# Designs tried in a protein design run: peptides against a protein of PDB entry 5OOQ. Part 198

Target 1, 227 residues: chain A of PDB entry 5OOQ
Amino acid sequence: YREDVRQVVTHPANALSFLQPGRLVEISVNGKDNYGWGAVVDFAKRINKRNPSAVYTDHESYIVNVVVNTMYIDSPVNLLKPFNPTLPEGIRPAEEGEKSICAVIPITLDSIKSIGNLRLYMPKDIRASGQKETVGKSLREVNRRFPDGIPVLDPVKNMKIEDEDFLKLMKKIDVLNTKLSSNPLTNSMRLEELYGKYSRKHDLHEDMKQLKRKISESQAVIQLDDL

## One batch from the design tools (peptide; made by RFdiffusion4, then SolubleMPNN)

Design b2_p28_5_s4 (from b2_p28_5, 12 letters changed)
Fold by OpenDDE base, seed 3:
Structure b2_p28_5_s4 (fold): chain B 227 residues (1-227), chain A 28 residues (1-28)
Amino acid sequence: as target 1 above (227 residues)
Amino acid sequence: MVIVERLGEDIEDKRTENEKKTLKLFEE
């Protein structure tokens, strides 16, 4: 059930409107490399320059650039290519006892474990010297302030996901949390119906353009409040 | 100073006044 919820939450039709600069996201690459909580820089639709006709799944069709503060210090970060989610060999989070550094990594929506109900103020130029480290310090401070974990966006209350099948899923999860009685296998068929409805109703490309404009406007407002 | 936005219900900010100086939480 948790994976089913994650698939709906991280679908472009739901996730993109909440991937503003500074949005906290929990990152797991390839289901094995856990970077913890990072901060969104930006996102774009995935374009394959070598194969313009390439078709990606919904969860792989967008690239999200995120700042992480858990990159292994000896990782070949200089080999990272902007907007290329295929990470070079050796790019990994630091293990226990290893030193870490801040890095900007490109990920797919499928690499988002959860979307946080927190948004950091982001520097104007994240690629300038020392700016990634500033975000890294902010991430450490947030983790210090929330020792029980960073609050996650509520899919219904915050994200306003109103799909009837999804609401039924959420109700079932709530019942299961109180009563361990229902079989999780029956819900996989309902997810396919959910994705079919979203893909038909939303022009994701046009939605992305509108969202980018709104994000830029929101950043201007935040800067004015800090002056 | 860290500025943080949070959506939804009132955040019960249990932080001390000194901690609030370093991290500002905005409720939306």
Scores: peptide ipSAE 0.116, ipTM 0.628, DockQ to the pose 0.173
Fold by OpenDDE base, seed 4:
Structure b2_p28_5_s4 (fold): chain B 227 residues (1-227), chain A 28 residues (1-28)
Amino acid sequence: as target 1 above (227 residues)
Amino acid sequence: MVIVERLGEDIEDKRTENEKKTLKLFEE
């Protein structure tokens, strides 16, 4: 269901109006390379100059240029071609412990995991020296300010997706989430947590009772020695 | 100074005034 929602949200008919410069988007390339949250630079319709008759899927029909601050430092970023979503080999996000740099990468709509409810003020010339790093600093600051995560656009309230089937899907998800929240498993986990707390309290209470009994027995022995 | 815009009518910026000097949130 989440993927179905993503497909609708990232469809050109819905997504493009929210891909203004500075819009935060969560990026996953080919379902493997997670770059985290980036900022939209611009987008354009995908045109194959070599094959004008090339047919792209809806989600591959546009290229979105995004600034990311998670590019692996030794990635061959010089090989990146604007408006070419086929990334060169070696272009990848930094892993844990690796250094990252800011880069502009071209992605398809299919590489957008989420569209954020936040939009950064973007420099006029992102390609100028130092401008990508400025955006990168802004991204870090936003992430710092939103430790619980960057808020995602609400497909209905914010994006105004009014498709009946989509609304039905969202209702189903809400019902499922409610059912999952009311699920015996969550209740069982709550029960286990309650039982764990109760068990710990009971163990502590039993330990205290045993200690009190030992103290009482020791006092009784002392009283016997004093007769 | 970073300017951030957010969609929505009910945006509560709970940040301190000092924090707002670094990152400003504005409603769209």
Scores: peptide ipSAE 0.089, ipTM 0.632, DockQ to the pose 0.202
Fold by OpenDDE base, seed 1:
Structure b2_p28_5_s4 (fold): chain B 227 residues (1-227), chain A 28 residues (1-28)
Amino acid sequence: as target 1 above (227 residues)
Amino acid sequence: MVIVERLGEDIEDKRTENEKKTLKLFEE
């Protein structure tokens, strides 16, 4: 059920409006490479220059660049290409006892484990020398301040996901958590229906443009708290 | 460290003054 919720939360129709610069996201690449919490730099719709007609799944249709502070120090970070989510071999998080560095990695929405209810102030030019390290320090400080974990956006209260089927799913999860029962098949069917609705009703390209505009507008009015 | 936004709740700065100063040095 957690995965079901994650699928809905990370769907472009829901996630993109919360992927402002500095948004904290928990990153897991291919379900195995856990980078922990990173900070969003930017995102863009995935475009295949070789095949402009390529159609990606909803969760792979956007690329998010994120700053992580858990990159293995000997990873070939120089081979990373912005907006290319196909990571070179050797790109991985540091294991226990290994040294880590800060890096900007491109990920898909599917690599987002959770979206945090925190946004950091981001440097204007994250690619400038030393800027990603600054964000890395901020990430460490956030983790220090939230030893029990960074607060996650509530899908309903914060993200305002009010789809009836999703709400039913959430209610079912609550019931199941109480009863310790699961019905994965039913949940999957509902998710497919939801995704179908999202795909049919939304022009994701236009939505992205609108969202970017809204993000820009909102950034101008957001109060900054120096913590 | 500057926190831009937390939805639904304010973030309390629990840092010591020394910690705040240290973080500011990295922001400059």
Scores: peptide ipSAE 0.192, ipTM 0.632, DockQ to the pose 0.167; fails the geometry check
Fold by OpenDDE base, seed 5:
Structure b2_p28_5_s4 (fold): chain B 227 residues (1-227), chain A 28 residues (1-28)
Amino acid sequence: as target 1 above (227 residues)
Amino acid sequence: MVIVERLGEDIEDKRTENEKKTLKLFEE
């Protein structure tokens, strides 16, 4: 269910209007490289100059530049290419006990784990000397102030996602969370059953993805004109 | 000064004066 919510939230039709400069986003690259919370610099539609006919999935069709403060200090950050989400070998978060630095990395929407209900004031020129570090300090301060985690945007209340299937999904999650809070053991079994049922209803996920594509294509064009 | 905006609520910068100074030192 969390992944289903993530897929909807990070879809261009929903996410792009909330990826303003300074928006906090939680970053996970390739499902293994967790950079934690970073700040959005900007985003652009992904263009392959070498292969203009390249078709990207909705979640891979935009590149988001984000400031992170968890880059491993010895990462080859000089090899980073603007608007290229294929990160060079060695680009990774610092592990426990390793030193980290601030870096701007290009990511896809698929690398966004969550979108925060917080926005930093961003320097005008993030590439200027010392500006990334300033943002990095701000990120540390935010994390200090929110020890229980940075508040996440509510998909319904904040993002105004009104898709009926999504609302049904959210209601199911709320029911599950309520049940988990009341009976932890019974809820884990039910979550597995629900995941099993959702896995079997693969057709509904594809249909929802197709419907969202149609709605998203129309809404994304309108929202991009408003940014 | 890092202004953190939350939808509908200004998050008051509760940083100590020393923490604020440390952040300003990098803007200079």
Scores: peptide ipSAE 0.080, ipTM 0.549, DockQ to the pose 0.149; fails the geometry check

Design b2_p28_7_s2
Fold by OpenDDE base, seed 4:
Structure b2_p28_7_s2 (fold): chain B 227 residues (1-227), chain A 28 residues (1-28)
Amino acid sequence: as target 1 above (227 residues)
Amino acid sequence: SSFEILITPEDLEEFREEEEKEKLEELE
């Protein structure tokens, strides 16, 4: 279900009006290279000069240039070409323990995992020396401020997507999320049994409430991943 | 749009200042 939502949200008819300079977007290239949240620089319709008759799918018909701060330091970033979404070999995000740098990468709409409701104030010349690093610092600060994740645009309330089938899909997701939030009660009984042993000495009522909330949130995330 | 949040350089500076304050409070 998440992929179905993503396909609708990232369709040009819906996404392009929300890809202003500085818009935060979550980036996953080819479904495997996760760069995290980046900032939109600009976008343009994809043009193939070598093959003007090339037909692209809707999700591949536009190129979005984005600043990321998670590029592997030894990636051949000098080989990156603006508005060319075919990335050179070796262009990848840093793995755990690796150092990262800031880079501007061209991606297709299909590489957008989520569109945030946050927008950074962008420098006028992002290609100038030091400017992308400034944006990178800003991205780090934003991520720090939102430890639970950057808020995502609501497709219905914010993006005003009114397709009937999409609305039905969203309602189903909402129902599932509600059920997940209600099911923590069964797991909470086990937690209450565990804390019942501690309850004799300390007023753990508030701690239990917080733990129940965290468990509920974690279960909701797991269920959403299963959709 | 009412739902969009624009993060300005001034906001980012405030965020850094708040972080420093939080760190100081944790040390007390």
Scores: peptide ipSAE 0.397, ipTM 0.775, DockQ to the pose 0.676; fails the geometry check
Fold by OpenDDE base, seed 1:
Structure b2_p28_7_s2 (fold): chain B 227 residues (1-227), chain A 28 residues (1-28)
Amino acid sequence: as target 1 above (227 residues)
Amino acid sequence: SSFEILITPEDLEEFREEEEKEKLEELE
């Protein structure tokens, strides 16, 4: 269920309006490399100049540049190419006991684990010497101030996602969370049943949802071009 | 009510000052 929510939240139609400079996002690259919370620099539609006919999925169709403060110090950051989300070998977060540095990395929407309700004041030129480190210090201070974690945007209340199937999903999650808090054993069996039912229904409605999302995405892109 | 919280440089300075105060209190 969490992944289903993430897919909806990180869809261009929903996410792009919340990716202002300084927006905090939680980053996981390729579902493996967890960089923690980073700050958005900017984003752009993914354009393949070498292969203009390249078709990207919705979640891979935009590149988001983010400042992270958890980059492994010996990572080949000099090999990073702006607007290329295919990261060079060796680009990874620092492990426990390793030193980290600040870096700007290009990621896809699919690499966003969550979107926070916090926004940092960003320097005008993040590429200037020392500016990445300033943002890195800010990230450390924020993490310290929020020991229980950075607050995540509410998909319904804050992001105003009004898709009926999504609302149903959220209601189910709320019910399950309430039940899990009260009786963990009973909830595991019901979670499996609900997940099975949802998976089957989602597969049937996926085509319709994809169409609606594509329409919404197209509208969002038009709005961004008009801005 | 804006759900967004903007963290300003002033806010960050306050956070640092609070951290320093907490550290001093722990040493004390």
Scores: peptide ipSAE 0.399, ipTM 0.779, DockQ to the pose 0.591
Fold by OpenDDE base, seed 2:
Structure b2_p28_7_s2 (fold): chain B 227 residues (1-227), chain A 28 residues (1-28)
Amino acid sequence: as target 1 above (227 residues)
Amino acid sequence: SSFEILITPEDLEEFREEEEKEKLEELE
């Protein structure tokens, strides 16, 4: 059920509006490499220049660049390619007793475990020398300040996800949590169905294109007025 | 939004100062 909620929360239709620079997100790459809480740098639609016709799932259709402070020090970070979420072999978080460094990694929405209600004030140029380390220090301070964990956005109250299918999912989860239902598999299947319906109703890619167009048009109008 | 908390550089400095104060108090 937690995974089903995560799928809805990290769907582009819901997540992208909360992935402003500095937004804290909890990162788990491929469901195994836990980097902890990182800070969003930016995001972009995933484009395959070699195969423009490539179709990605909704959760893999965007790349989010995030600063993490938990990268293993001997990871081949020099092999990281911007906007390539397929991480090179050896890119991993530091284990217990290992030293870590700050790095910017490209991840998909599917690698977001949770979205926090905290946002860091980000340097203007995160790629400048020393800026990643500054953000890394900030992340450490925030983690210290929130020993019980960084508060997670409430999908309904904060993210304003009002989709009927999602609300039904949330109610089902609440009922299941209350009843300690002996049949979690049946309920998970229903959640997947609800998610499927939700994803079909929201063409998030088109919505983002329209938003980008509106922003570009607004900027163009402002430039025309300044001219 | 009312739920978003922006952590500023000033906030981070305060966090560090609080940490230092706590460490000093533990040594006393």
Scores: peptide ipSAE 0.375, ipTM 0.774, DockQ to the pose 0.598
Fold by OpenDDE base, seed 5:
Structure b2_p28_7_s2 (fold): chain B 227 residues (1-227), chain A 28 residues (1-28)
Amino acid sequence: as target 1 above (227 residues)
Amino acid sequence: SSFEILITPEDLEEFREEEEKEKLEELE
């Protein structure tokens, strides 16, 4: 039920203004590698120096650097490039029983599973020796403090997403969630249909989308400068 | 009305202290 909501929430027009340093985000890379909750360091618009004409999808058009504390200890972290979200082979979260380390990884918006309402107080220089580990310890403490999960931003109340189609989607999800006897497959199909309609509407309102994106980018920059 | 909750170093210290207390109570 949450994928369609995730697509809207993680769209640049909605997400960027909430990706301040220290913001907690739940990370899943390529739909497979779950790093859990990490802390945002910064973000930047994705630029391909080798192919300036490269066109990225909205969800791939920004790079978010995040601190995670679940990196497999033997991962080739030295091969990580801060502005390259294409992770080297071997970069993965630790499995059960494996040791983990803290790392800063570049991800796309599409790799954000959820955005929390929590922010960590971040060190000024996260790349300094020991600072990543400090953030890692903080993440562990936060996870312990919130055993039922880190609170997630409400798309409507907190993020102020007021798109009519999205609101309709949310209402439908609420109705479906209240129906205990509903088939999950049927519900997912209905959600996909709604998202499809929403996507079409967005295509028709490209100008509005662009404007919203510009506003969100401006807000994000201001917030980053204030920190 | 910021829906944001900032976790400070002081908060983290409190969390650790609570954890230590809980562990001690479990050992008793």
Scores: peptide ipSAE 0.400, ipTM 0.785, DockQ to the pose 0.614

Design b2_p28_7_s4
Fold by OpenDDE base, seed 3:
Structure b2_p28_7_s4 (fold): chain B 227 residues (1-227), chain A 28 residues (1-28)
Amino acid sequence: as target 1 above (227 residues)
Amino acid sequence: SSSLILITPEDIEEYRKELEEERRKEEE
């Protein structure tokens, strides 16, 4: 059930509006490399210059650049290519006893485990020397402030996912969590129907353009209030 | 309404000061 919820939450129709610069996301690459919580830099539609006709799944159709503070120190970070989610060999999080560094990594939506209800103030130029380390310090501070875990966005209350089948799924999960009822809900067929509805309802390309403009405008307002 | 919480550098500094003050009170 948790994976079913994750698939809906990380779908472009739902996730993109919550990937503002500084948004915290929990990252797991290829289901094995856990980087923990990182901060979103930006996102873009995935374009293959070598194969313009390449078709990606919805969850692989966008690239999200994220600052992490858990990169293994000896990882070949110089080989990272912006907007290329295929990570070079040796790019991995630090294990116990290993030293870590801050890095910007490109990930797909499928690598997002959860979206936090928290946003960091991001430097204007994250590529400048020392800026990613500043974000890394902020991430450590957030983890210190939230020892019981960073608050996660509520799919219904915060993300306003109003699909009837999804709401039914959420209700069933709540019932199962409270009553420990053993009935396995095979929701795989219903998820395909949900994705079909999202694809028909949303022009993702236009939505992204509008969202980027709104994000830019909102950032300007926040900066004015802080000033 | 998006319940987005924004943490600014100033928020971080204030929190650090609060922690330092609490530590000082415990040592006193």
Scores: peptide ipSAE 0.041, ipTM 0.516, DockQ to the pose 0.592; fails the geometry check
Fold by OpenDDE base, seed 5:
Structure b2_p28_7_s4 (fold): chain B 227 residues (1-227), chain A 28 residues (1-28)
Amino acid sequence: as target 1 above (227 residues)
Amino acid sequence: SSSLILITPEDIEEYRKELEEERRKEEE
């Protein structure tokens, strides 16, 4: 059920409004490469110039650029392309005992494990020398300040996801946590229906444009009490 | 309504100073 929640949370209709520059996200690429918590730089709709007719799933339809501080030091980071989420061979997080560096990697929404309720102040030019490392230091500091884990956005309270099917899913999860099992297949079917509704109801391109504008407007220092 | 917390460079620097001060006190 955690995966079901993740699918809804990371859907463009829900996630994009929370991917402000500096937003903390927990990153897992291909379900294998765990980079830990990174900071969002920006996002864009995925465009395949070589295959304009390419159809992506909702979770693969956007590219999110994120700063991570866990990149293996010998990874071929020079081969990274800012708008290509297909990472070159050798791009991986550092294992235990290995040295890591800071890098900006392009990921899909599907690679977001969690969205944090924290935002870093981001340098204006993240690609300038030393700026990634600054963000890396900030990430380490955040982890230090939150030893019990970085606060995760609440889908209902924070993200205001009010879809009835999702709310039912959340209730089921709560019940499961209290030892009542629900049928995972039923939940999967409902998720598919939910995604179908989202895809039909929303023009994601226009939504993205509007969201980016809202995000840019909100880049001003918003006091905690104003949120 | 999202309890977004902004961590500023100033916050980080302040903490660094605190850590340095603590280390200095331990070395004295």
Scores: peptide ipSAE 0.035, ipTM 0.548, DockQ to the pose 0.508; fails the geometry check
Fold by OpenDDE base, seed 4:
Structure b2_p28_7_s4 (fold): chain B 227 residues (1-227), chain A 28 residues (1-28)
Amino acid sequence: as target 1 above (227 residues)
Amino acid sequence: SSSLILITPEDIEEYRKELEEERRKEEE
């Protein structure tokens, strides 16, 4: 169901109006390369100059250029071609412990995992030297300001998707989420957390009782010395 | 610091409230 929602949200009819310069989008390329949150530079309809008759799916019919700050430092970024979503071999996000750099990558709408409810102020010329790094700093600042996650656009409230089938899908997801929240496993985890808190509180209470006992014993010794 | 534009400040405030409520529920 989450994938179904993503398909609707990232459809050109819904997504394009929210892909203004600076719009934050969460990027996953080919279902394996997670670049995290990036900033939209621009988008254009995909045109194959070599094959003008080429037909693309709706989600592949537009190319979105995005700034990411998670590109592996040794990636062949010089081989990147604007508006060519077929990324060269070796283009990948940095793994844990690896250094990253800022880069502009062309992606399809299908590579958008989420659309954020935030926009960055973008430099006028993002391709100028140093401008990508400025956006990279802004992305870091956003992540700092939203440690619990960047707010995602609500498909209904924000994007105004009013398709009846989509609304039914959203209702089903809400029901499932409610069921998951009421799931005995979730409840058991909550119970374990509660039990953990209770156990810690109980340990503290026992420690306090022991301390009170020690104080009482000390007072008893003082009273014996005073008798 | 780079200028950030919140699309809907109200949505962000709501989101913050939701996060606070979730955190409160995790703390209870």
Scores: peptide ipSAE 0.042, ipTM 0.508, DockQ to the pose 0.108
Fold by OpenDDE base, seed 2:
Structure b2_p28_7_s4 (fold): chain B 227 residues (1-227), chain A 28 residues (1-28)
Amino acid sequence: as target 1 above (227 residues)
Amino acid sequence: SSSLILITPEDIEEYRKELEEERRKEEE
């Protein structure tokens, strides 16, 4: 059920409006490489220049560039290609006892484990020397301030996902907290219906363009220091 | 250094309203 919720939350129709620069996201690449919480730089629709007819799933159709501070120091970060979410071999998070560095990695929406209810003020030029490390320091500070975990966006209260099938899913999860009942088949069907609704309702590409325009504008924010 | 900010539900709602307004203007 947690995975089902994640699928809905990370669908482009829901996620893109919350992937502003500096948005904190929890990253797990290929379900195995956990980078922890990173900060969004930007996102773009995935385009294959060599194969323009390539079709991607909704969760793989966008690339999100994220700053992480948990990259293994000996990872071949020089082999990272912008807007290529297929990471080179050897790109991995640092294990216990290993040193880490800051890096910008391109990921798909499917690599987002959760979306945080926090943002960082991002440097204007993240690729400038030292800027990634600055973000890395900020990420460490966030983790220090939230030892019990970074607050996650509430799909209903914050993201305003009001689809009836999704709400039913959430209710089932609440019930499961008291009872261990899984109905994966029913949930899968509901997810398909949700995706169908989102696909019909939203032109994701146009929505992305609009979002990018708004990203440049100042937003109402509360400083963490005031919390 | 980067400043840390909290995005409130109110902030999100405001942003959504702005986005919807822009969409409405484009359809007119």
Scores: peptide ipSAE 0.038, ipTM 0.579, DockQ to the pose 0.143; fails the geometry check

